# Peptides against a protein of PDB entry 6FRK: the designs that were tried, part 288

Target 1, 411 residues: chain A of PDB entry 6FRK
Amino acid sequence: NEEVLNAMLKEVCTALLEADVNIKLVKQLRENVKSAIDLEEMASGLNKRKMIQHAVFKELVKLVDPGVKAWTPTKGKQNVIMFVGLQGSGKTTTCSKLAYYYQRKGWKTCLICADTFRAGAFDQLKQNATKARIPFYGSYTEMDPVIIASEGVEKFKNENFEIIIVDTSGRHKQEDSLFEEMLQVANAIQPDNIVYVMDASIGQACEAQAKAFKDKVDVASVIVTKLDGHAKGGGALSAVAATKSPIIFIGTGEHIDDFEPFKTQPFISKLLGMGDIEGLIDKVNELKLDDNEALIEKLKHGQFTLRDMYEQFQNIMKMGPFSQILGMIPGFGTDFMSKGNEQESMARLKKLMTIMDSMNDQELDSTDGAKVFSKQPGRIQRVARGSGVSTRDVQELLTQYTKFAQMVKKM

## One batch from the design tools (peptide; made by RFdiffusion4, then SolubleMPNN)

Design b2_p28_3_s3 (from b2_p28_3, 15 letters changed)
Fold by OpenDDE base, seed 2:
Structure b2_p28_3_s3 (fold): chain B 411 residues (1-411), chain A 28 residues (1-28)
Amino acid sequence: as target 1 above (411 residues)
Amino acid sequence: EEELKKLLEELKKLRELYLKIQKILDET
């Protein structure tokens, strides 16, 4: 029994090390798992593998939990969030992702570029912010990040912004001058939260970097970036251990939507290759697929409307990147979907929805939407004018609706 | 059109998986 336990623990430890979990944490986990497993209960014919997996899972969950509640912004208040991290960590991109996340949740959100060191930092932030329609502040002439941060925070406080995100300079190396600058900025703006952004791909360097930031600034939250399907999530454990701060979000790609709240259980399950069944269930439940009883009943009666199609498109859009959902299914890697094709598909769905937004209730609620338009061609011209598209685009939508209705009828 | 078909097939698979998981949870 002990030999089997040791062999299985060796495999788990190897997998964790291959996942860039810090060697010290892996050693501690091995000891904790050994102490948590009752060898006598293992003798009783219980599935030894499941017991070991559960013990490993439980100890990994503890390693990701710093025992500190994550800071959360207060609605209707001014919340200043300062970002810190190395150059190339994805900090600037993550500022935009977090701003966009809160904006989509109905928060009045803005961005401040206090990165005066990197040429084009403000242009990059401005481009990202403009694309997302997020208000931004920065300077092309001011070189003091303290002045920019202070002026920007004051401006957006006076404009009653709820989420004020400050991006700071990142450097390639741990330089004392960077930490001094970060402290000066932090002292000037008095942030409600300091977020350390780390790149998961740096592996075993995660601990040393995270510790160096924590030793210099009051890091209260961690965001882990580049958790794409090949990125080893083990650096996240090292960051939590070093900073004693919770992971609040993860970045799962380069796009502004490749950003999600951190969930401990799903993350550990994914790290162990078990998938995220709970998060899949949650996402599927958030889709209100149970409101599909009415859809299922309609479908059983062979009824499928343009409104029903619109609602399905809304559901697909609410699911977010389907690549992320597939990556929650055990045995499906995130690589199963090329991210490029998904964005094009989502843009196409959004275009189709914009055409349907110009339809009336009679057109949307018809059991044969295509016939309504075929009987009165003037409707196609009205919808085309209303949505700013060609009559051909509306006809293409109706063709897609007919094909969709046929597919959904086979469901 | 092929992309839309793919998304729909994927949504179907997710729903089928959800229903299977829910059934397992209800049976436990």
Scores: peptide ipSAE 0.000, ipTM 0.280, DockQ to the pose 0.017
Fold by OpenDDE base, seed 4:
Structure b2_p28_3_s3 (fold): chain B 411 residues (1-411), chain A 28 residues (1-28)
Amino acid sequence: as target 1 above (411 residues)
Amino acid sequence: EEELKKLLEELKKLRELYLKIQKILDET
């Protein structure tokens, strides 16, 4: 029994190391799990594998709990949130994601770009903020991040903003000059929360990086990014251990909505390859997939209209990056779809929907939409003009619809 | 548990549909 336990613990430890969990934490977890397992209870015919998995799960939950309550913004107050982190951590993108999250929750939210080091940092933030309709501040001429941060915070305080997010400069390395700049900015703006942004893909380096930030600045929250990649997020455990600060959010993709509040149980379940069943249920319930029963039933009867195709494209777009949903299903790894093809596919779907937005109800609801357009070619020209596309693009859509409708008839 | 199984089956069907749509979009 002890040999079997040690073999199973070795497999779990290997899987945790492959998930970028720090080697010291894995060793400590192994000892804690071994001490928590009663070998006599394992002899009583209980599924030894489930018991070990439960013990591992319980110890991993403790590792992501710093014993400190996460900071939360106060409604009707001015909450200043300063972001810190290395260049390439996804810090700037995460500022926009957090701003968009609070804006969607009905908070008066704004962004400040205090990154004076990176050429085009302000243009990138401005582009992201404009796309999301988030108010922003920055300078093309001011080189002192303290001045920009102070002026921006003062401006947005005077305008009664509730969430004021300050993005700072990143560096490729931990440099003393970066930490001095961060301290000067923090002292000037007096943030209510300092958020450390960490890239999950840096693996075993997460502990040393998170510690270096915590030793220099009063990090109170952690956000983990790039959990949509090959990184299983084990570095997040190292960040919590080093900073003694809770993970508040995770970045799950490249889109502005690929951002969610951190939940301990789903995260550990995903880390262990058990999937995120709760988050999957929540997402499915949010999608109102009950409307898909009617579609599945239509598809079974070989009926498929341009409207049915439009509704499917809407459902696919509402799901967000399909890679995220797949990564929540047990046994579907994150590697199932190449990320590059997914954004291009979403852009293509959005283009097709824009063409269909110029169609009328007779065209959309016809059981033979392609035949409606073939009988009256003037409809193609109307739709092309209405959507700002070529007649060829409309013909390609109708060709795709016809191929899809033929596939549905063969299902 | 039965509702979850149904949901997983529907998500698998949606996946197959999505992959078929992507394949059609990539072939054009």
Scores: peptide ipSAE 0.006, ipTM 0.322, DockQ to the pose 0.120
Fold by OpenDDE base, seed 1:
Structure b2_p28_3_s3 (fold): chain B 411 residues (1-411), chain A 28 residues (1-28)
Amino acid sequence: as target 1 above (411 residues)
Amino acid sequence: EEELKKLLEELKKLRELYLKIQKILDET
């Protein structure tokens, strides 16, 4: 029995190390699991695998709980949230995602760019904020981040903003000058919360980075980014262990809505490769799949219009990266679709949809859309001009539609 | 559980459709 337990614990420890869980945490977890397992219950013919999985799950749940209540903004108060983290962690994008999250919840939210070190930081923030319709502040001329942060916070306090998010400079390395700047900004603006943004893809480096930030700045919350279908969630455990601060949100992709409140149970389930059934149900309910049943039924009858193709492309785009959805399904490995091909395919789909946005209802609803365009070549030129593409691009779309309609007839 | 099975079947159909569309887009 002990030999079987040790073999199964070795497999679990290997899987956790492969999931970028810190080696010290894996060792501690192994000892805790070994102490929590009743060897007598394992002798009684209980499914040893399920028992070990349950014990591992329970110990992982404890590792993501720092025992500290997460900070939450107070309604009707001016809440200042300062962001800290390395360059490339997704900090600036995460500021915009958090601002958009609170704005959608009916909070009066704004963004401040106090990153004076990175060329184009303010332009990037401005672009993201403008796209999301979020008020923003920054300077093209002021080089002191303390002045920009102080002026921006004062401005938005005077305008009665409830959520004031301050983005700071990120550096490529742990430099003392970065920590000094962060301390000066924090002292000037007196934030209600300091959020450390961590990239999950840095793996075993998560502990050392999170510790270096916590030792210099009073980190009270963690946001973990790049938790897409390929990101190993084990770095999040290292962040909690090092900062003693709760994970409040996770970034699950590049889109502004690829951002969700942290849920312990779904996160640990994903980390163990058990899938995320709750998140799958939520995501499927958001997709309004009832419209897809009607479309699948049309496909069975061999009827396929350009509008039906447009609606399918909208559904695929609403699904987001299909790898993320597949990673939520139990027993589908995260590696099933290569990321590179998905982004290129989404860009191609968006281009095709932009061409179809210049089509009229007669063209979109025709059972033979390609024949409508072939009979009146002036339609191709109109659509090409309306969408800003070549007549060749429109002909390629019609060729793709014809190939797809032929495949649908063979399904 | 039955609702989840239905959703999984619909997602499989959507996946097959997505992969077919992706293949067409990659061949053009």
Scores: peptide ipSAE 0.006, ipTM 0.327, DockQ to the pose 0.135
Fold by OpenDDE base, seed 5:
Structure b2_p28_3_s3 (fold): chain B 411 residues (1-411), chain A 28 residues (1-28)
Amino acid sequence: as target 1 above (411 residues)
Amino acid sequence: EEELKKLLEELKKLRELYLKIQKILDET
């Protein structure tokens, strides 16, 4: 029993390290999971795998919970939100995404560019704000970020704005002069919330960077960006641990709508490669996709066909921001999203659908479509010719389908 | 919607099972 536990924990620890979870957190999690699993209960014939997965999931949920309530803006008040983070973290883009999120919710929202260090920072913010129809402030001539931030905050306070977002200078390296500038801006504008923006793709560096910001400024919230890429978001756990601050939002692409409130359960499920079934459900509910009674009855019976997968792909294509949705589907790992923008991801999905359009009803409606193709390899060649793809592309689709069908059988 | 409701119900059952196992593990 202990050998089986240790082997399974080794697989989970490997998967967490491959998901950019900090090695210290993975070690602590391994110890906590070992202490939480009663080996005697494991002897009772319960699915040892499900028990270990549950214990791991529980400990990961604790790692994302800082024990601190997230700050929320007060309606009818002037809420000043200051953004901090490294250059290239997606900070400026995230300011615009957050402003747009609140604007769509009926908040009177504005943006201030207090980044005087980066040439074209104000032009970038102005372009993003103008596209979203968000009021903005900044200067082409003022070089003191304290003056710009103070004047912009005063202006928008006098105009009764409810959400006042201040973007600050980001640097490539932790320099004392950056932290001093951030402190001077924070002291001048007295923000109600300081948001640290972190790039998920920096992996194991997340802890050290997040700590350096928290040690200098009163970070109260974290936003994690670039969760559409190869990064499985394990670095987010390190940021929460270092800042003791909740993740409030995630950035899941380049579009202004590729921004969502952080949810713990979906995020951990995605991190473990279980998919974000809860977020998929919420997003499908938001889209009022009423017509899917037949799929879940099949899923309940552990049945999943290539046709069922095709219908899911059609639904995904209707859902808008494709990057957010694919990452929610079990077995569509980060590797499916890993190479390209939202348009390339849609093109890949359309390619997979085109392969399935060349399949017959016997192939599409089989509860074991991969076995139908394995028994008669001539089917792969027919489908490949019909869809204008390689036999390898058809085999890759069947491999993805098999991963999905195995996941459905485990649900 | 009903399939999503059923998936939500199964996920709720999985979550309830999860919460029950969590409660057992927290009471232990």
Scores: peptide ipSAE 0.000, ipTM 0.274, DockQ to the pose 0.016; fails the geometry check

Design b2_p28_3_s4 (from b2_p28_3, 16 letters changed)
Fold by OpenDDE base, seed 5:
Structure b2_p28_3_s4 (fold): chain B 411 residues (1-411), chain A 28 residues (1-28)
Amino acid sequence: as target 1 above (411 residues)
Amino acid sequence: EEEEKKRLEELKKLRELYLELQKILDET
């Protein structure tokens, strides 16, 4: 029994190390799991693998919990959120994602660029903010980040903004001068929350980097980026352990919508390679895919309309990139789509939906939408003009719909 | 357990649906 336990724990420890979990945390987890498993219950013929997996899962959940309540913004107040992190961590992109998240929730949100070190930092923030229609502040001439941050925070406080996000300079090296600048900015603006942004792909370096930030600034929240790639996110456990701060959000891609609240259960399930069935179920439930019963019933009867396809495209867009959805399903790798293909696929989906927005209810609700268009070619020309696309683009959509509807009839 | 099994079967059907939608998007 102990030999079987040790062999299975060795496999789990190997998988956690391959997931970039810190070696010290893996050792501690192994000891905690050994202490939590009743060897007598394991002797009784229960699925030893399932018991060990459950014990490991329970200990990983504890490692993600810092025992500190996450900061939340107060409605109707001015909430100043300062971002800190290394250059290349995705900090600037994450500022825009967080601002957009709160804006979509009905918060009066703005962005401040206090990165004076990186050439083009303000242009990058301005570009992202303008695309998302988020108010922004920064300077092309002021070199003191304290002045920019103070003036920007004062301006947006006077304009009654509820969420004021401040992006700071990121550096490649742990330089004392960077940490002093961050302290000066923090002291000047008195942030309600300091967010450390960490790249999941840095693996074993996560602990030392996260600790260096926490030792200098009052980090209260963590955001983990680049969880769309090969990085299983084991470094996130190291960041929580070092900062004693909760993970509040994750960045899951390059799009502004590739940003979600952190969920413990899905993250740990993905880390263990168990698939994120619970997170997929939760994400499916959050999407109010309760109409999935109606869809599944239609699919069982071989019925599929252009409206049903449009609703599925909306659901896909709400769920995020296809690679993430597929990576949540057991037996699909996280690498199912390259990053370049995701943005292109989402742009294609948006184009297809824009074409369908120019269709009428008779066209959308027909069980043979392609036949409706084939009988009256003037409909294709109307839809093409209404959506600003070619008649060929509409014909391609109808060809794709026909292929899909034929497949649904075979299901 | 039965409700989880039903949800899992529904998720498998959604998976098949999304895989085919993806093939259609990749062929475009």
Scores: peptide ipSAE 0.116, ipTM 0.662, DockQ to the pose 0.131; fails the geometry check
Fold by OpenDDE base, seed 3:
Structure b2_p28_3_s4 (fold): chain B 411 residues (1-411), chain A 28 residues (1-28)
Amino acid sequence: as target 1 above (411 residues)
Amino acid sequence: EEEEKKRLEELKKLRELYLELQKILDET
């Protein structure tokens, strides 16, 4: 039994190291798991693998919990959030993502660019902020980040903004001059929260980087970026350990909506490569997605009709942001439904469905729906008239369907 | 366990399907 336990723990420890979990944390986890497993209970015929996985999962959950409650903004107050972190960490993009997240929640949100070191930092922030319709402040002429941050915070406080996000210089390296600048900015604006932004893809360097920031500024929150890539996020455990601060959000892609509140269970499940299978099954059962067996069987055969597409659009509309279910599957972020354009995407889905409501069963059930329409162009004109759209809109739908059906054939 | 794995693979395929649907919706 002990040999089997040691072999299974070795496999798990290897997988955690491959997931960029710090070697010290992996060693400690191995000892804690060994101490938590009753070898006598393992002898009683319990699924030894499931028991070890549960013990590992429980210890990983403890590693992402710093024992400190995450800071949350107070509604109707002015909350100043300062961002710190290296260039390339996704800090500036994450400022915009967080601002957009709060704006969509009905918070009066703004952005301040106090990055005077990077050429075009303010232009980049301005572009992102303008695209998201977020108010912004910065300077092309002021070189002191303390002045810009102070003026911007004062301006937005006077305008009764509830969420005031301050982006700072990141530089490419940990330099004393950067840390002094961050400390001066923090002292001047007195932020309610300091957010450290960390790139998950830096692997084993996460601990040293996170510690260097925490030793200089009072980091109270962590945001982990680039969890859509090859990084399984093991470095996030090192950041929590070093900063003693909770992960509050994760960045899961390049889009402004590729951003979600941190959830411990899905994160650890993804880290282990297990996925949130149980939560996914529960969510699939809750959503009554049982009728997907017929669809999955069609997909396995590379068959996909306009009706199958219509039914999937109905499922997306009924389920709301399918992004939540998608977040539960291993290897994929929650980025699935563009959170920003959700209403617009839903309006587009409704428009596409309205076009399909004017199609007949022969058109909907054809495995080559686009070819049915191409052979008889009068069908396009009929559907366009029936749905009150242009012939172009019908052609665009058929083009989308064709792209989708081609993708299904490659699955 | 094998049935749960099969179901998970099916759900992964469904997820990939929906991911590409969203990309198509975001491109328009």
Scores: peptide ipSAE 0.043, ipTM 0.577, DockQ to the pose 0.202
Fold by OpenDDE base, seed 2:
Structure b2_p28_3_s4 (fold): chain B 411 residues (1-411), chain A 28 residues (1-28)
Amino acid sequence: as target 1 above (411 residues)
Amino acid sequence: EEEEKKRLEELKKLRELYLELQKILDET
């Protein structure tokens, strides 16, 4: 039993080290897992592999949880969020992603560029902010980041902005002058949250970098960037351990919408190569797809209506980017859906839903919606007129429904 | 365990359903 445990723990430890998890954390995890596993319970015929996997998972969850509640902005208040991190960490891009995230949630959000060190930092922020229609502040002439940050924060406070994001200078090396500048900016603007942005691709350097920032600046939150399918994410554990601060968001690519709230369970499942089955479960459960029991029961009986299809489209739209749902699936990389296809697919879904909004209950609740329309072609013309589409668009929807209903019957 | 397994199977079916929905949407 102990030999089997040690062999499995060796495999897990190897996988975690390959995932850029710090060797100290891996050693501690191994000890904690050994202490948490009752060898006598393992003897009783329980699936030893499942028990070890569960114990490993539980201890990894503890490593990602600093025991500190993540800071959250207060609605209707002015929340100043200062970003800190090395150059190339994706800090400036992440500022724009976070601003866009809050803007999409109905927060009055703005961006301040206090990076005076990097040539073109303000132009880059301005370009990103303009594309996202996010208000921004910065200077081409002012070289003191404290002045820019203070003026920008004051301006946006006076304009009743709720989320004020301040991007700071990042340097390639840990320079005392950078930390002094960050401290001066922090003292001047009095941020409600300091976010450390870390690049997951730097691997074993994550701990030392995160610690150096935490030792100089009161980091309260972590954002991990470049968690696109190649980054193993183990550096995130090192960042949490070093900063004692929760991961609040992850960046999953270069686009402004490649940004999601951090979820512990999904992240650990992905780190272990188990996929995010639990996070898919949780996301499906969070959607209050309790009405899914009725759907799953209908699916089991091969019954599928136009209303059932409409409800599924609503669920997909509520779930957010379908690419994120797919990326939670074991074996589906984040690259499986090109982002261009997702926006187009969402526009198509909305068009289809608009057509279905012009259907009546008899049409929506029919077990063979296509047959209802085929028997009475005047229904197609009514729906087409009601939704402002062609009769062809309605026929295409009915063709899609028929294909889908045929697949459901084969499931 | 049986409930979790059942939920997992249901979620796999939902996921397959969504994947096929996406294919239908991409073919149009």
Scores: peptide ipSAE 0.027, ipTM 0.445, DockQ to the pose 0.107
Fold by OpenDDE base, seed 1:
Structure b2_p28_3_s4 (fold): chain B 411 residues (1-411), chain A 28 residues (1-28)
Amino acid sequence: as target 1 above (411 residues)
Amino acid sequence: EEEEKKRLEELKKLRELYLELQKILDET
């Protein structure tokens, strides 16, 4: 029994190390799991694997819970949220994502750019804020981040904003000058919450970085970014351990909508490779894919039209990176979509949709769209001219549709 | 429980659909 336990714990510990979980935390978890497992219950014929998985799951849940309640903004109050983190952590992008999240929830939200160090920081924030229709403040001429932050916070307080997000300068290294600047900004604006933004892809460096920030500024919340990549999120456990602060949100991609509230159970399930069925259900429900019932019914009947394909391309474009949805379902590895291929795939989808925009309802709604085009080759030439593409591009689309429709008929 | 199972089966079918869409996109 003890040998079987040790072998299974070795496999779990290896998988956690491959998920960027800190070696010290993995050792502690192994000891805690060994102490929590009743060897007598393991002797009674219970599925030893399921028992070990459950014990590991419980200990991981404890590691992401710092025992401190997450800060939440108060309605009808002015909530100042200061962002801190290294350059390349996704801090500036995360400010925009959080602002957009609260705006979509009906909060009066604004953004302040107090990054005077990085050339074009204010332009980047302004572009993101303008695209999302979020009010913003910053300066092209003021070089003191304390002045910009103070003036921006005062302005938006006077305008009765509920969520005031302050982006600060990031550095490439843990420099004392960065921490002094962050402390001066924090002292001037008196934030209700300080959010540390951490890149999950830095792996074992997460602990040392998170500790350095917590030792200098009163970090009260953590946001973990780049959980769309190969990073299984084990670095998040290190951030919680070092900061003693809860994870409040996760960044799951590059799109402004690739941002979600942190949920402990789904996160640990994903970290263990069990998938996130709950998050998948929530994501499908948020997208109001009520039209999916009609699609699922058509698929059950082996019916698939060019319009059905167009609607699915629209849904993929609305969902963001398809890799996220795939990564939520048990048994699919994160390797399905390389990041470089997502933009190219989205450009290909847009091109295919543009070709279909030149099709008529008879072509789109036919149960055998390819046969409609094969019977009247003049339709291919019309669609090619209407969409500004070659007749070959239209034939390739019809070939893809035919392959897909044949697969649907086999399902 | 039965509604969750039905929804899970529907999500699995949707997954299979999207996986095949992805393969088609990767073959181009």
Scores: peptide ipSAE 0.025, ipTM 0.440, DockQ to the pose 0.173; fails the geometry check

